# Peptides against a protein of PDB entry 3T6J, part 151

Target 1, 375 residues: chain A of PDB entry 3T6J
Amino acid sequence: PIVESYIGFIESYRDPFGSRGEFEGFVAVVNKAMSAKFERLVASAEQLLKELPWPPTFEKDKFLTPDFTSLDVLTFAGSGIPAGINIPNYDDLRQTEGFKNVSLGNVLAVAYATQREKLTFLEEDDKDLYILWKGPSFDVQVGLHELLGHGSGKLFVQDEKGAFNFDQETVINPETGEQIQSWYRSGETWDSKFSTIASSYEECRAESVGLYLCLHPQVLEIFGFEGADAEDVIYVNWLNMVRAGLLALEFYTPEAFNWRQAHMQARFVILRVLLEAGEGLVTITPTTGSDGRPDARVRLDRSKIRSVGKPALERFLRRLQVLKSTGDVAGGRALYEGYATVTDAPPECFLTLRDTVLLRKESRKLIVQPNTRLE
Target 2, 372 residues: chain A of PDB entry 3T6J as posed
Amino acid sequence: PIVESYIGFIESYRDPFGSRGEFEGFVAVVNKAMSAKFERLVASAEQLLKELPWPPTFEKDKFLTPDFTSLDVLTFAGSGIPAGINIPNYDDLRQTEGFKNVSLGNVLAVAYREKLTFLEEDDKDLYILWKGPSFDVQVGLHALLGHGSGKLFVQDEKGAFNFDQETVINPETGEQIQSWYRSGETWDSKFSTIASSYEECRAESVGLYLCLHPQVLEIFGFEGADAEDVIYVNWLNMVRAGLLALEFYTPEAFNWRQAHMQARFVILRVLLEAGEGLVTITPTTGSDGRPDARVRLDRSKIRSVGKPALERFLRRLQVLKSTGDVAGGRALYEGYATVTDAPPECFLTLRDTVLLRKESRKLIVQPNTRLE

## One batch from the design tools (peptide; made by RFdiffusion4, then SolubleMPNN)

Design b2_p17_8_s3 (from b2_p17_8, 11 letters changed)
Fold by OpenDDE base, seed 1:
Structure b2_p17_8_s3 (fold): chain B 375 residues (1-375), chain A 17 residues (1-17)
Amino acid sequence: as target 1 above (375 residues)
Amino acid sequence: VVVEGGKAVPLDTEVWG
């Protein structure tokens, strides 16, 4: 078997200032079959980047081909096990050495081992399909999220010598129709400028890229899905995202008006975007459970994903990227915090739904170290 | 040093279970 490992102070996600890394370590075995799919995705990445909803001038000038590997984790030491990792996080190393993507495949499989009777907030008709395709759809999502989400987009920069990495005279902001009015100066980074919303905003962008590009037939073919299976994978991926947006309410603290988990905040934002699209694309219906207590159901209209969902997500994703590229913190904060706001306003009544989510909350799953067997 | 590209963070799937 091919063994991969890493150890050290790698992720600064838990640091309120985003500076101090948490000590992590893992040992994993390469899943060759799934890695081959990710390799095909990497091979197609340059072409797929062109499908993203921003002008080429807002994309990286040169595509640096990263590594992407699917790993079966044998052991992981840390506060939490991610499904996907993009490293390094060090700015100097990313510029000189490139980056690597990994999918922790067996972690995903365990996380999604949900019993049908315990699966909350879905229509009964969707549960079997959801259980069947949640894993495969998430593989697609992780691949797109890491490689083409985090791996996409250009920051407009003026370097220490005053030179720009874009043509100030010819590059046009697609949202305003004007020349570029803002950029990153020397020493400024995404995190330093966008600060408190940077992590969640970037996760939201990456998740949105996943949803957007999973609609592309080439992506589904790379992962081995065709025909009805491909459509089911798309449906379940989108369904999982809107469900996650509802589940995200657990991680909102109303008294402090803050979010405790950046990914869940991002997923809630996406839910809000898709709800705003209207036309029956997404429906959240409060119900009464068999126990006589509050419950809820999320419904996604499959037939409206491409006609209603995709255009809404396209517009939103383009705005995210344009604001990110130009370093427009004010505009970015206004956009993102607007969608991240949780109120009890009709028709959704999210604070009331939050009570329902908390009521239906399942116990935290324990991930146990896997046992390996030679066949 | 200005870094081109967004900060890549791990995708957390633990909360999706």
Scores: peptide ipSAE 0.026, ipTM 0.562, DockQ to the pose 0.055; fails the geometry check
Fold by OpenDDE base, seed 4:
Structure b2_p17_8_s3 (fold): chain B 375 residues (1-375), chain A 17 residues (1-17)
Amino acid sequence: as target 1 above (375 residues)
Amino acid sequence: VVVEGGKAVPLDTEVWG
């Protein structure tokens, strides 16, 4: 078997300022079958990058073919086990040297083992479909999230010699219609500038890329989905995201006005974006459970994903990228924190919903180290 | 390893509830 290992101070999600990496390490075996799908995705990456909702001037100048592998984790040392990884985390290095992507396949498989009777916050009609397609949709999402999410976009930089990596005279900010007014100076990084919102903001961008690009038939074909199956995968992927946005409330601490998990904050932000789109795209309805206690249902109108959801996500995702590229911390913070705000304001009453989420909280899953054997 | 949120999530920490 092909063995991969990874060790070091890598992810900064536990640093409030997004700068200091947590020590992390794993040993894994390559899953060749699943890796083949990601290889096809890599082969299409250059073209798919062009489908992202920002001008080419905001994308990397040179496409660097990354490595993407599906891994079955044998051991993972860290505070949490990811579903996917994109390294290095420095955007400048990603632009100039390239990057590596991994999907932790057996971690994803564990997440797929959902019992129907324990599946919270979904309509009954969606539960079977959700169970059926959660795994496949998640594979798609992880692939897109890592490769085309974290692997996309350009930071505008002025180097130590005063040279720009973009044409100041010709590059136009698509949001303002003006020339580029801000950029990263030498020594400035994404994390150093955006600090407390950097991790969650980037996760939100990557998740949004996944949702946005999963709508493309080419992506679905790469993963082996066509026709009705492809549409179901899309639906479940979006449904999973909006459900995750509701579940995210568990990780919000009202007393401290802070989030305890960057990815969940990101998912809540996406939920807010899609709720703001309106037109019945997403509906969260408080209900009463069979036990007589509060419950809730999330409904996603499948027919409105492309007509309502996609345009809303497109606009939002473009704004995320433009603000990131230009190093506009003020604008980025205003945008992101606006959507990340949790109040009890109607109609959503998110703080009340949080109580429901906590009430329906399931016990944490324990991931047990697997064994491997020769056949 | 405790997976916060009970479900696998993309990237470094898995918290899907």
Scores: peptide ipSAE 0.029, ipTM 0.631, DockQ to the pose 0.098; fails the geometry check
Fold by OpenDDE base, seed 5:
Structure b2_p17_8_s3 (fold): chain B 375 residues (1-375), chain A 17 residues (1-17)
Amino acid sequence: as target 1 above (375 residues)
Amino acid sequence: VVVEGGKAVPLDTEVWG
């Protein structure tokens, strides 16, 4: 088997300021079959990047073809096990040496193990479909999230010599219609500038890219889905995201007005964006469970994903990218924290829903290290 | 110093489902 590993100070999502890396490591075996799908995705990446909702001037000037593999993890040492990874996180290394994407396939499989009777917050009509397509939809989302999410977008930079990596006279901000008025200066990074919101903001952008691009037929074809199956995968992917946005409330601490998990904060933000779109796209309904205690149901109208959901996500995603590219921390923080605010205001009453989420919380799953044997 | 490009953070599996 092909063995891959990494070790070191890799991820900084546990740092409130998004800067200090956590020491972690893994040893894994390449899943060749699933890796082949990701290779096809990589082959289409340059074309798919053009489908993202920002001008080419806000995309990287040169496409660097990354590696993308699916890994079966033998051992993982760290505070949490991710579904997918994009490394390295050092800008200088990414520019000079490129980057690698990985999907932790067997870790994802653990997340697939949901019993129907324990599946919370979904309509009964959606449960079977959700169970059937959760796994495949995860593969699609992770692939897009890592490769085309984290792998997309340009930062406008003025270097130490005063040179710009963009034409100040011709590049137009698509949100304002004006010339670019802000950028990163020498020594400024995404993490240093956006600080407390950097990790969650970037995750939100990456997740949004996944939802947005999964609507493209070529993406589903790469993963082997066509026709009705492709539509079901899309539906379940979007449904999973809005459900995750509700589940995210577990990781909000009202007393401290803070989020304890960057990815979940991101998913809540996306939920808020899709709720704001209105028109019956997403509905969260408080209910009473069979036990007589509070429950809730999330409904996503499949027929409105493209007509209502996509445009809403497009506008939001473009704003995220533009604010990121221009280093507009004030604008970015205002936008992101606005959607990340949790109140008990009607109609959603999110703080009340949080109580329901906590009440219905599933017990933490145990991830056990596999053993390998020679037969 | 090359500052171009956003930071990539892994998708957390433990809290996804």
Scores: peptide ipSAE 0.026, ipTM 0.561, DockQ to the pose 0.055; fails the geometry check
Fold by OpenDDE base, seed 3:
Structure b2_p17_8_s3 (fold): chain B 375 residues (1-375), chain A 17 residues (1-17)
Amino acid sequence: as target 1 above (375 residues)
Amino acid sequence: VVVEGGKAVPLDTEVWG
């Protein structure tokens, strides 16, 4: 329908145990122009899934075509406004009734309204480009994140009757070279097994899919970008992610060794992965601001995104998926918590950088509900 | 999109930066 709405206890993000839903509701209208781009993405989704860095045996057996719509929000009630939503959250309903992906287009537009002079942690030479392409790049990222991120991968399951949804004799774990040694048993779910890291881990996987697949020419073409524009969109998307990884430190509580925001934790993890890749791909340089107080600059070498960044992300993303598919909680936790650990160890000194991030923190944006007009 | 028991989580714009 042209008007979309939902209301109820929908998202469990605010529950430390991921079980209790927060009351949320919205009313929105369809943006036809942007929705058309997402429809093209959906049409290409089955082929794009094959580009993901895991064997077909770790991908879903059958692609189910979802709806994907861009929405302009008229009203939103909740603790936070998402950029994209996948609903319903109930697996049984998704299987029987289908599911829908939505992008909250005007929310994205508001989120990216940034004054150049207030833009933190970027080199001056990147600021104008960042401002120009942040919105378009995020449209790409949201589409990939929701549709091909959350919408990808297979869980290995043994059902209540003892049957497997994979061939135990032929499916090989690409990381170990061995047969599959673990899976989800009857009654076990992603959330139940991975518990406290499940949400952030999945967000990290979805964000990584976005970065990885945005390098594919077909993706950029779907969104109307070619040539130099496509390269700029890619660059800004990756730049935005590494910057977000630095900004994420705001949401870490050192005293409790705890992350307060799942998406930000995910973005920090990605930053750590790309820093680990080395070779000058990503650099974070402490500086002194014009006010004489600590500052920092994030630099991304665009010429190394494909040669250094992509392979690093490929390996990491494959590991995320393999551990998820096999229900290897121990391995998954070790991997994810390793990258999510925040220390003051050199050379990065992340705890020191956190102080800088907090010092440069911007005021929280207030989103005012819009009105419609007849033209 | 939830695949085979995975949890779908919205991408939060409020803290995107």
Scores: peptide ipSAE 0.026, ipTM 0.575, DockQ to the pose 0.060; fails the geometry check

Design b2_p17_8_s4 (from b2_p17_8, 10 letters changed)
Fold by OpenDDE base, seed 2:
Structure b2_p17_8_s4 (fold): chain B 375 residues (1-375), chain A 17 residues (1-17)
Amino acid sequence: as target 1 above (375 residues)
Amino acid sequence: VVVPGGRAVPLDTEVWG
């Protein structure tokens, strides 16, 4: 088998400033079958990048073909095992040198393994569909998240010699209609500028890219889905995201007004964006469980994903990218923290919902290190 | 592979911080 190993100070999620990496190491084997799908995705990446909702001037000047591989993890040393990885963290290196993506296939399999009777916060009519398509939809989401999420966009930079990597005279900010007024100076990075929100903000951007691009027929075709199956994968992917946004409340600490998980914060933000879109796209309804205790149901109107959801996400995603590209920390923080704020304000009453989420919390899943054998 | 930093998608219920 083809073996890959990662080692070093890689993930910075435990650093409040998103800068200091935790020591991590893993050994994995290549899953050739799943890797083939990601290879097809890579082959289409240059074209799919053009589908993202920002001008080409905000995208990488030159497409650099990345690696993308599906891996089955044999051993993992770290505080948390991921489902996907994009490296390196440094946006400047991504746009000038390239990047690598991996999907941890067997980790994903554990993540989407759910018993129907334990599946919370979904309508009964959605449970079977969700169980059927969660895995495939998650594969799509992770692939898009890594390759076209983290792998997309350009940072506007002025180098130490004063040269810009963009034409100041012709590049227009699509949000303001004006010339670019801010950028990254020499030595400034995404993490250094956006600091406490950098990780979650970037994850939110990547997750949003996944939702947005999964609507593209070519993406579903790459993963082998057509017709009704493709539509079901889309629906379940979006449904999973809005459900995740509710589940995210577990990782919010009201007393400290902080989030303990960057991706879950990101998913909550996306939920807020989709709720703001209105028109019955997303509905969260408090209920009473069979045990007589509080429960909740999330409903996503399938028929409104393209008509309501996509435009809302498009606007939001564009704004995320523009603020990132221009290094507009004030604007970015205002936008992101606005959506990331958790209150008990009606109609959602998120703090009350949090109590429900905690009450219905599932037991933590454990991943047992696998063994390999020769047959 | 030695990497200076990376982005990783956790499991749904994993706490990283």
Scores: peptide ipSAE 0.129, ipTM 0.744, DockQ to the pose 0.078
Fold by OpenDDE base, seed 3:
Structure b2_p17_8_s4 (fold): chain B 375 residues (1-375), chain A 17 residues (1-17)
Amino acid sequence: as target 1 above (375 residues)
Amino acid sequence: VVVPGGRAVPLDTEVWG
């Protein structure tokens, strides 16, 4: 429909256990012009799913064509306004009934407004490029994150009758080389099993899918980028992610060893993965600002995105998916919490960097709800 | 349509929750 809305207890980000939904609602109108790119992405989704770094046995058995629409939000009631939404949360329903994706276009437009003088933690040579391509790259990232991130992967399930949705004799765990040893039992869900890490873990998987698949030429073509422009969009998308990983430290509470925002935790994890890859792919350099106070610079070597970054992300993303599919909470928690741990250990000294991030914190944007007009 | 749950990407560095 031209008018879209939803209301109810939807997002569970505010529940430490990821179970109880926060009351949320919105009313929005369809932006037909902005929906065209996402429609093309949907048309390619079945093929792009095959590009993900796990065996077909870990992907959904049947492709279900989802809806993907760009929306302009008229009113939003909740603790925060997202740039994109994928619903429902239930993986079983996504696999059997399908799902819907929305991009909140006018919210994205707000995110594109960047003042060069206020842009923190980037090299001067990257600032203009970042400002130019942040918007377009974010469109790509959101589309991939929702459609192919949240919209991908299979959960191995044994139903109440004892039947499996996978062949126990033939399906092999690509990480271990062994048969599948764990799965979701009747009544178990992603959120119920992974609990405190479920939300952030899933966001990390979705963000990783975005970074991984944005390297695919077909994806950039769908969004209208080719040649040098496509390479710049890729670069800025990855640069934005590593920068976001640094900014994420604002949302870590050292005293409680707790993350206050699931997506930011996810972005920090990705930063850690890419730092671990080494070889000069990502560097964070403490500096001194013009005010004489601590600052920092994030650098990403664009020439190493494919050679160093992609393989590292591939391995990590595959592990995320395999652990999710098999319901391996112990393995999943060990992996994710390992990368999500914030210490002051060298060389990164993340707790020290956190102080720098807090020092350079920007004022929070105020989002004002728009009105419609007849022309 | 009533759909329980969702996954949402916040604004870049703009946090809610």
Scores: peptide ipSAE 0.105, ipTM 0.738, DockQ to the pose 0.068
Fold by OpenDDE base, seed 1:
Structure b2_p17_8_s4 (fold): chain B 375 residues (1-375), chain A 17 residues (1-17)
Amino acid sequence: as target 1 above (375 residues)
Amino acid sequence: VVVPGGRAVPLDTEVWG
């Protein structure tokens, strides 16, 4: 078997300022079959990057071929086991040296083990489809999230010598139609500048890239899905995201106006974006459960994903990237915190829905170290 | 090769820290 490992101060999610890493480590075995799919994705990455909704001037000048491997984790030491990893976080290194992606395949497999009777907030008609395609759709989402989400976009920088990594005279901000008015100065980083929203904002961008690009036939083909299967994978991926946005309310603390989990905040933001799109794309309906207590159902109109969802997500994703590239903290914070705000305003009444989410909360899954054997 | 810092997607039920 091919073994991979890492150890060190890797993830900074536990730092409110996103600067200090948590010490973690893993040992894993390469899953060759799934890695082959990710290799195909890497081979198409340069072309797929062009499909993202920002000008080439907001993308890296030179494509650096990243590494992407699917891993079955044997041991993981840390506060939580991720489904996917993109390293490093240092933008300068990512721009000059490249990056590495991994998907923890067996972690994903555990996440797929949802019992139908315990699956919350979905319509009955969607449950079987969801169960069937949750795994495959999540593989697609994680691959896109890491490789083309975190692996995309350029930061506009002025170095210590005063040189710019972009042409100030010719690069135009697609949102304003004007020249670039802001950038990162020497010593400024994404995390240092966007601070409290940096992690969640970046995760939101990456998740949005996943949803956006999963609509591309080439992506589904790379993962081995065609025809009706491909459409089902797309549907379930989007459905999972909007459901996750509702589930995210568990991680909001109303008294402190604070989010306790960056990815969940990101997923809630995406839900808000798709709800704002309207036209019946996403519907959250409060219901009464069989136990007589509050419940809810999330419905996604499959027929409106491309016509309503994609354009809404495109606009939002472009704004995220432009604000990130230009280091526009004020604009970025206004945009992101606006969508991340949780109130009890109708029609959604999210604070009331939060009570429902908490009431229907599932027990935390315990992941146990697996055993391996040679057959 | 040690590469410090990363982005990770948690499971739906996972909480960082």
Scores: peptide ipSAE 0.131, ipTM 0.744, DockQ to the pose 0.068
Fold by OpenDDE base, seed 5:
Structure b2_p17_8_s4 (fold): chain B 375 residues (1-375), chain A 17 residues (1-17)
Amino acid sequence: as target 1 above (375 residues)
Amino acid sequence: VVVPGGRAVPLDTEVWG
């Protein structure tokens, strides 16, 4: 088997400023069969990048073909085992040297272990579809999230010699219609500038890319879905995201006004964006469970994903990218923290919903390391 | 190859840190 190992200061999620890495180590075996799907995605990446909702001037000048593999993890040493990884963390290195993506296949397989009776916050009519397609849709989302999410976009930079990596006279900010007015200076990085929101903001961008591009027929075809199956995968992917946005409230600490998990904060932000879109796209309804205690239901109107959801996400995603590219920390923070704010204001009453989420919290799943044997 | 930093997607309710 092909063995891969990752050792070093990899993840920065434990640093409130998103800069200091936590020491991590894992050993994994390449899953050749699953890697083939990601290879097809890589082969289409250059074309799919053009589908993202920003001008080519906000995309990398040269496409660098990344690696993407599916890994079965044998051993993991760290504070938490992920489902997918994109490395390196530094945008400048990704732009100049390239990047690598991995899907932790046997970790993703844990997501398949969903019991219908324990599935919270979904309408009964959606539960069977959700159970059937959660795994496959998660594969799609993770693939897009890593490869085309984290792997997309350009940072505008002025180097130590004063040279720009963009044409100041011709590049136009699509949000303002004006020339570019801010950029990264020498020594400035994404994490150093955006600091406390950098990780969650980037995860939100990546998750949004996943939702946005999963609507493209070519993406679903790459993963082997066509016709009604493709539409169901799309629906479940979006449904999973809005549900995750509700579940995210578990990781908000009201007393400290902070989030304890970057991806969950990102998912809550996406939920807020899709709720703001209105028109009945997403509905969260407080209910009473069979036990007489508070419950809730999330409903996503399938017929409005493309007509309402996609345009809303497009606008939001473009804003995220433009603010990131230009190093506009003030604008980026205002936008992101605005959507990340948790209050008890009607109609959503998110703090009240948080109580419901905590009440209905699912027990943590145990992930056990596999053993290998020579026969 | 030693690569600095990374982005990692957790499971639904997984927490690290």
Scores: peptide ipSAE 0.157, ipTM 0.758, DockQ to the pose 0.068

